# Designs tried in a protein design run: peptides against a protein of PDB entry 5KEZ. Part 245

Target 1, 320 residues: chain A of PDB entry 5KEZ
Amino acid sequence: NVAIYNPFRPWWERYQPVSYKLCTRSGNEDEFRNMVTRCNNVGVRIYVDAVINHMCGNAVSAGTSSTCGSYFNPGSRDFPAVPYSGWDFNDGKCKTGSGDIENYNDATQVRDCRLTGLLDLALEKDYVRSKIAEYMNHLIDIGVAGFRLDASKHMWPGDIKAILDKLHNLNSNWFPAGSKPFIYQEVIDLGGEPIKSSDYFGNGRVTEFKYGAKLGTVIRKWNGEKMSYLKNWGEGWGFVPSDRALVFVDNHDNQRGHGAGGASILTFWDARLYKMAVGFMLAHPYGFTRVMSSYRWPRQFQNGNDVNDWVGPPNNNGVI

## One batch from the design tools (peptide; made by RFdiffusion4, then SolubleMPNN)

Design b2_p25_8_s2 (from b2_p25_8, 7 letters changed)
Fold by OpenDDE base, seed 1:
Structure b2_p25_8_s2 (fold): chain B 320 residues (1-320), chain A 25 residues (1-25)
Amino acid sequence: as target 1 above (320 residues)
Amino acid sequence: DAAARQAALVAAAQARAAARAAEYG
């Protein structure tokens, strides 16, 4: 991914890929392979956060300022390490003036335009699908068990399916023959927008963002909410079907959320309430559960916003 | 009430997107 130095190596640089090389501040490919092997050998499976909707931001300077030194040029959409070129992006397909998503009530914009400036891959192209599948298959061959598909809301479900149809079975060294990768898709569906979580049920599980938001409200006793109301927790609360849901109290993004809705999210900063929420989540049968493991950073609130919400995970091992 | 809460969640999501846009730009 791109190496961002202002601010200094933020968490979100990891979501700005310039290649599909396994070479980041998390480690190199050999180290990753080693981890996957060790984990699989004791029954711990690995699921990769796959950033396949986009490459890096359009405003990032061209050059070799990346975690593996690969050259890239956002201006010309040149990512030779893949390779991608200008033919592999939705620049001509997006019809907004800025090239970015401007209206989230327009599903076409949401899927064909740039997410916050991130260069949007043309997933309609078989070439692009194949490059992504190659990346994911490499990970499958290493021994990963599945994937979180980042920014799935911004990809057409059919394009995702086309990619998934190209995936290999899981590595038979650790998984039964014919095993398929576990897929869960990040879709932020809080209601009120045309894109729905149900659009993606055919591809795998979907993140249920209402879960953490509603649970936070209940645990915080906001608006007269009571724990007793959780009697029909899950589908009874209007959440997606249990077998399609991946649930969580917080994630790296909404952990840093601002505003009225984001304030309901419980995090490790709210230790007691957070433990209650996580405990409830783990005890309740609804959905596939995911527990967050985060880190502390020096929060500095200005006008209700943490100006240091960019701070990335700690790294002191010399890895770029 | 429920509609108001939902609107707040949508607004928060959009605010996060805007904040991230500022970081990427």
Scores: peptide ipSAE 0.018, ipTM 0.545, DockQ to the pose 0.046
Fold by OpenDDE base, seed 5:
Structure b2_p25_8_s2 (fold): chain B 320 residues (1-320), chain A 25 residues (1-25)
Amino acid sequence: as target 1 above (320 residues)
Amino acid sequence: DAAARQAALVAAAQARAAARAAEYG
């Protein structure tokens, strides 16, 4: 991914890829392979956060300022480490003046235009699908158990399906023969927009962002909400079917106060309430549960906003 | 009450979009 130095190595640089090389601040491919092997050997499975909707931002300077030193040129859509060129992006398909998503009530914009400047891959092209599948298959062959698909709302479900249909079975060294990768898709569906979580059920599980938001409201006792109202928690609260749900109290985005769910989201900063929420989540049978492991950062609020919400995990001069 | 909650969630989604723009823009 791109290496950003102002601010100094923010967490979100990880979501601006310039290649599919396994070479980041977390380590190189050999180190990753070693970790996956060690984890699998003790029954811990690895799921990769796969960024396949886009490459880096269109405004990033061309050069070799990336975690693996790969050259890239956003201006010309040149990513030779893949390789991608201008033919592999949706620039011509997006019809907005800016080239960015301008209206989230227009599903075509949401999927064909750039997410805040991030160069949008033409996932309708078999070439692009194949390059992504090769990346994911390499990870499968290493021994990962599945994937979180980042920014799934911004990809056509059929394009995702086409990629998934190219995937190998899981590595038989650790998984039963014929096992399929576990897929969960990040889709923010809080209502009010045309794209729905149900559009993606055919590809795997989806994130249920209503879960953390509504649980936070209840535990915080906001708006007269009571714990007794949780009697029909799950589908009874309008959530997606349990077998399609990936549930969580918080994630890296909404932990920073601006993600889906707003101020209701409980985090480790509210330790007691957070433990109550996590305990409830783990005790209740609804959905597939995900527990957050995060870190402290020096929060500095200005006008109600944390100006340090960009801060990444503890590191040594940019190296984790 | 349910309607109010839904409105708040929609507002939160919009806030996320704005925050993402601030992070990547």
Scores: peptide ipSAE 0.019, ipTM 0.559, DockQ to the pose 0.059
Fold by OpenDDE base, seed 3:
Structure b2_p25_8_s2 (fold): chain B 320 residues (1-320), chain A 25 residues (1-25)
Amino acid sequence: as target 1 above (320 residues)
Amino acid sequence: DAAARQAALVAAAQARAAARAAEYG
């Protein structure tokens, strides 16, 4: 991915890929392979956060400022380490003036336009699908158990399906023969927008963002909410079917939120309430649970916004 | 220039986070 130095190595640089090389601030491919092996050998499975909707931002300077030194040129859509070229992006499909998503009530924009400047891959192309599948299959062959598909809301479900259909079975050294990778898709569906979580049920599980938002409200006792209202928690609250849900109290994005829903999200900053929420989540049968492991950073609020929300995890001069 | 591009990148990344947060409201 792009190596960002101002601010210094922010967490979000990981979501600006320039290649599919397994070479990042966390380590190289050999180290990753070693970790996966060691984890699998003790029954701990690895799921990769796969960024496949886009490459890096269109405004990033061309050059070799990347975690593995790969050259890239966002301006010309040149990513030779893949390789991708101008033919592999949705520039011509997006009809907005900016080239970015401007209206989330327009599903076509959400899928075909750039997410805040991130170069949007043309996932309708078999070539693009194949390059992504090759990346994911390499990981599968290493021994990962599955994937979180980042920004799934911004990909057509059918394109995702086409990629998934190219994937190998899991590595038989650790998984039963014929096992399929575990897939969960990041889709933010809190209602009010045309894109629905149910659009993605056919591909795997979906993140249920209503879970953390509503649970936070209840635990905080906002708006007269009571714990007793959790009697029908899950589908009874309008959440997706349990067998399609991946649930969580917070994630790296919404723990940095300051909006109405973001404010309800419980995080480690709210230690006592957070423990209550996580405990409840783990005790309740609804959905597939995910527990967040985060870190403190020097928050500095200006006009209600944390100007240091970019701060990445503890590191040694950028190396984790 | 380079500094301006970097600033724009940071702004874009932060906008992504903000946009996600806004969906909760």
Scores: peptide ipSAE 0.022, ipTM 0.578, DockQ to the pose 0.178; fails the geometry check
Fold by OpenDDE base, seed 4:
Structure b2_p25_8_s2 (fold): chain B 320 residues (1-320), chain A 25 residues (1-25)
Amino acid sequence: as target 1 above (320 residues)
Amino acid sequence: DAAARQAALVAAAQARAAARAAEYG
């Protein structure tokens, strides 16, 4: 991915890929293989956060400022390490003036235009699908158990399906023969927009963002909410079917105030309430649970926003 | 320059955050 130095190595640089090389702040491919093997050997499975909707931002300077030194040129849509070129992006398909998503009530914009300048891959193309599948298959062959698909809302479900159909079975060294990768898709659906979580059920599980938002409200006793109202927690609260849900109290985005529920989201900053929420989540059978492991950073609020929300995990001169 | 680039990156990050917020709206 792009190496960002201003601010110094923010967490979000990870979500601006320039290649599919397994070479990042976290380590190189050999180290990754080693980690996956060690984890699998003790029953800990690895699920990769796969960024396949886009490459890096269109305004990032061209060059070799990347975690693996690969050259890239956002201006010309040139990512030779893949390789991608201008033919592999949705520049001509997006019809907005800015090239970015301007209206989230327009599903076509949401899927075909750039998410805040991030170069949007043309996933309708078999070439692009194949390159992504090759990347994911490489990971599968290494021994990962599945994937979180980043920004799935911004990809057509059929395109995702086409990619998934190209995937290998899981590595038989650790998984039963014929096992398929576990897929869950980041889809933000709190209602009111045309794109629905149900659009993606055919590909795997989806993130249920209503979960953390509503649970936060209840635990905080906002709006007269009571714990007793959780009697029909899950589908009874309008959430997606349990077998399609990946649930969580917070994630990296809304932990920083960027997302569903706003102030209702509970985080480690609210330790007591957070423990209550996480405890409830783990005790309740609804959905596949995800527990957040995060870190503290020096928050600095200006106009209600943390200007240091970019701060990444503890590191040694940028190396995690 | 470095300052301009930093400003652009910060703006991009803020825009992403805003977009995420919009997705929840």
Scores: peptide ipSAE 0.020, ipTM 0.579, DockQ to the pose 0.408

Design b2_p25_8_s3 (from b2_p25_8, 10 letters changed)
Fold by OpenDDE base, seed 2:
Structure b2_p25_8_s3 (fold): chain B 320 residues (1-320), chain A 25 residues (1-25)
Amino acid sequence: as target 1 above (320 residues)
Amino acid sequence: AEAERLAALVEAAQARAEAIAKEYG
């Protein structure tokens, strides 16, 4: 991914890929392989946060300022380490003046235009699908158990399906022969927009962002909500089917006030309420549960916003 | 007591995860 130095190595640089090389601040490919092996040997499975919707931001300077030293040029859409060129992006397909998503009520824009300047890959192209599949298959062959698909809302479900159809079975050294990768897709659907979580059920599980948002409201006792109302928690609250749901109290985005849920989201900053929420989630049978492991950072609020929301995990001069 | 409660929750979560994993077998 791109190496950002202003601000200094933010968390979000990881979501700006310039190659599919397994070479980041967390380590190299050999170290990753070693970790996966060690984890699998004790029954811990690894799921990769796969960023396949886009490459880095269009405004990032060209050069070799990346975690593995690979050259890239956002301006010319040149990513030779893949390789991608200008033909592999949706620049000509997006019809907005800026090239970015401007109207989230237009599903075509949401999927074909750039998410906040991130260069949008042309996932309709078999070449692009194959390059992504090669990346994911390499991970599967190493021994990962599955994937979180980042920014799935911004990809056509059919394109995702086409990629998934190219995937290998899981590594038989640790998984039963014929096992498929576990897939869960990040889709923000709180209602009111044309893209629905149900559009993606065919590809795997979907993140249920209503879960953390509503649970936060209840536990905070906002708007007259009561704990007793949780008696029909799950589908009874309008959530997706349990067998399609990946549930969580918070994630890295909404811990920082970004994405779905807003101020209702409970985080470790509200320790008591957060423990209640996580405990409830783990005890309740609805959905596949995900527990957040995060870190503290020096928050600095200005006009209601944390200006330090970019701060990444504890590190030693950029090295994790 | 708290540790035991948390352990029980983790075990339940693991069991559920294993059951769900069969969906992809």
Scores: peptide ipSAE 0.018, ipTM 0.500, DockQ to the pose 0.017
Fold by OpenDDE base, seed 4:
Structure b2_p25_8_s3 (fold): chain B 320 residues (1-320), chain A 25 residues (1-25)
Amino acid sequence: as target 1 above (320 residues)
Amino acid sequence: AEAERLAALVEAAQARAEAIAKEYG
């Protein structure tokens, strides 16, 4: 991914890929392989946060400022380490003046235009699908158990399916022969927009952002909410079917006050309430649960927003 | 019957949540 130095190595640089090489702040491919092996050997499975909707931001300077040293040029859409070129992006498909998503009520914009300047891959192209599949298959062959598909809302479900159809079975050294990768898709659906979580059920599980938002409200006793109202928690609250739900109390975005959920989201900053929420989540049968493991950073609030929301995990001069 | 089952599950979940909060502060 792009190495960002202003601010200094933010967490979100990981979501700006320039190659599919397994070199990041966390280590190289050999180290990753070693980690996956060690984890699998003790029954801990690895699920990769796969950033496949886009490459890096369009405004990032060309060069080799990346975690694996790969050259890239956002201006010309050149990512030779893949390789991608101008033919592999949706620049001509997006019809907005800025090239970015301008209206989230336009599903076509949401999927064909750039997410906050991130170069949008043309996932309709078999070439692009194949390159992504190759990346994911490499990970599968290493021994990962599945994937979180980042920014799935911004990809056409059919394109995702086409990629998934190219995936290998899981590595038989650790998984039963014929096992398929576990897929969960990040889709923010709190209602009010045309793209629905149900659009993605065919590909795997979907993040249920209503879960953390509503649970936070209840635990905080906001708006007269009571714990007793959780008697029909799950589908009864308008959530997706349990077998399609990936549930969580918070994620990295809404932990920082952004994305879905707003101020209702409970985080480790509210330790007691957070533990209650997580405990409830783990005890309740609804959905597949995900527990957040995060870190503290020096928060500085200005106008209700943390100006240090960019701060990444503890590191040694940028190296994790 | 289903409502009763769900109520019991919620109560158990609530109890666990409280216990976790108490134990780990």
Scores: peptide ipSAE 0.025, ipTM 0.580, DockQ to the pose 0.014
Fold by OpenDDE base, seed 5:
Structure b2_p25_8_s3 (fold): chain B 320 residues (1-320), chain A 25 residues (1-25)
Amino acid sequence: as target 1 above (320 residues)
Amino acid sequence: AEAERLAALVEAAQARAEAIAKEYG
């Protein structure tokens, strides 16, 4: 991924790929392979956060300022380490003046335009699908158990399906022959927009962002909500079917106050309430549960927004 | 052993849920 220095090595640089090489601040490919092997050997499975909707931001300077030293040029859409070129992006399909998503009520913009400047891959192209599948299959070969598909809302479900259809079975060293990768898709659907979580049910599970938002409201006792109202928690609250839901109290985005759920989201900053929420989530049978492990950072609020929401994991001068 | 660990986690989670119910009704 790109190395960002202003602000200094933010967490979100990880979500700006310039190649599919497994060399980042977290380690190199050999170290990753070693970790996956050790985890699998004790029954711990690895699920990779796969960034396949886009490459890096269009405004990032060209050069070799990346975690693996690969050259890239956002201006010319040149990513030779893949390789991608200008033919592999949706620049010509997006009809907005800025090239970015401007209206989330326009599903075409949401899927064909850039998410906050991130160069949008042309996932309709078999070449692009194949390059992504190669990346994911390499991970499958290493021994991962499945994937979180980042920014799935911004990809056409059919394009995702086409990629998934190219995936190999899981590594038979640790998984039964014929096992398929576990897929869960990040889709933010709190209602009011044309893109629905149900559009993605055919590809695997989806994130249910209403879960953390509503649970936070209840546990905080906002709007007169009571715990007794949770007796029909799940589908009774308008959530997706349990067998399609991946549920969580918070994630890295909404923990920083600007993701789906707003101020209702409970985090480790509210330790007691957070433990209650996580305890309830783990006790209740609805959905597939995900527990977050995060870190503290020096929050600085200005006009209700944390200006330090960019701060990544604890590091020593950029080295994790 | 794995089943026992999972059972312990479930029991702990259930205890937490019960505590929540007592506090919030």
Scores: peptide ipSAE 0.018, ipTM 0.510, DockQ to the pose 0.015
Fold by OpenDDE base, seed 1:
Structure b2_p25_8_s3 (fold): chain B 320 residues (1-320), chain A 25 residues (1-25)
Amino acid sequence: as target 1 above (320 residues)
Amino acid sequence: AEAERLAALVEAAQARAEAIAKEYG
């Protein structure tokens, strides 16, 4: 991915790929392979956060300032390490003046325009689908069990399906023959927008962002909410079907005080309430549960916003 | 006591996840 130095190596640089090389601040491919093997050998499965909607930001300078030294040129949409070219992006398809999503009530913009400047891949193209599938299949062959599909809201469900149809079975060294990768899709659906979680049910599970948001309000006793109201927690609260839901108390985005769920989201900063929420989530049968493992950073609030919400995970191993 | 309860919940969640993986994977 792109190496961002201002601010210094933020967490979100990881979501700006310039190649599909397994060579980042998290480690190299050998280290990743080793981890996957060790984990699988003790029954711990790995699910990869796959960034397949886009490449890096359009405003990033061309060059080799990336975690594995790969050359890239956002201006010309040149990513030779894949390779991608200008033909592999939705620049001509997006009709907004900026090239970015400007109206989230327009599903076409949401899917065909750039998410906050991130170069939007033309997932309608078989070539692009194949390159992504090759990346994911490489991971599958290493031994991963499945994927979180980042920014699924910004991809057409049919394009996702086309990619998934190209995927290998899971590695038979650790999984039963014929096993398929476990797929969960990040779709932020809190209502009020045309894109719905149900649009993606056919591809796999979907993140249920209402879960953490509503649980937070209940645990915090906001709006007169009571724990006793959790009697019909899950579908009874208007959430997606349990077998389509991936649930969580917080994620890396909304943990930082903004995004889906807002201030209701419980985090490790509110230790007691957070433990209650996580405990409840783990105990309750609704959905596939995901527990957040995060880190502390020096929060600095200015006008209600943490100006240090960019701080990435600790890294002291010398990996650039 | 809290640690033990949490550990039990985590184990239960893991078992549930495995069951889901077998069913839907």
Scores: peptide ipSAE 0.019, ipTM 0.508, DockQ to the pose 0.018

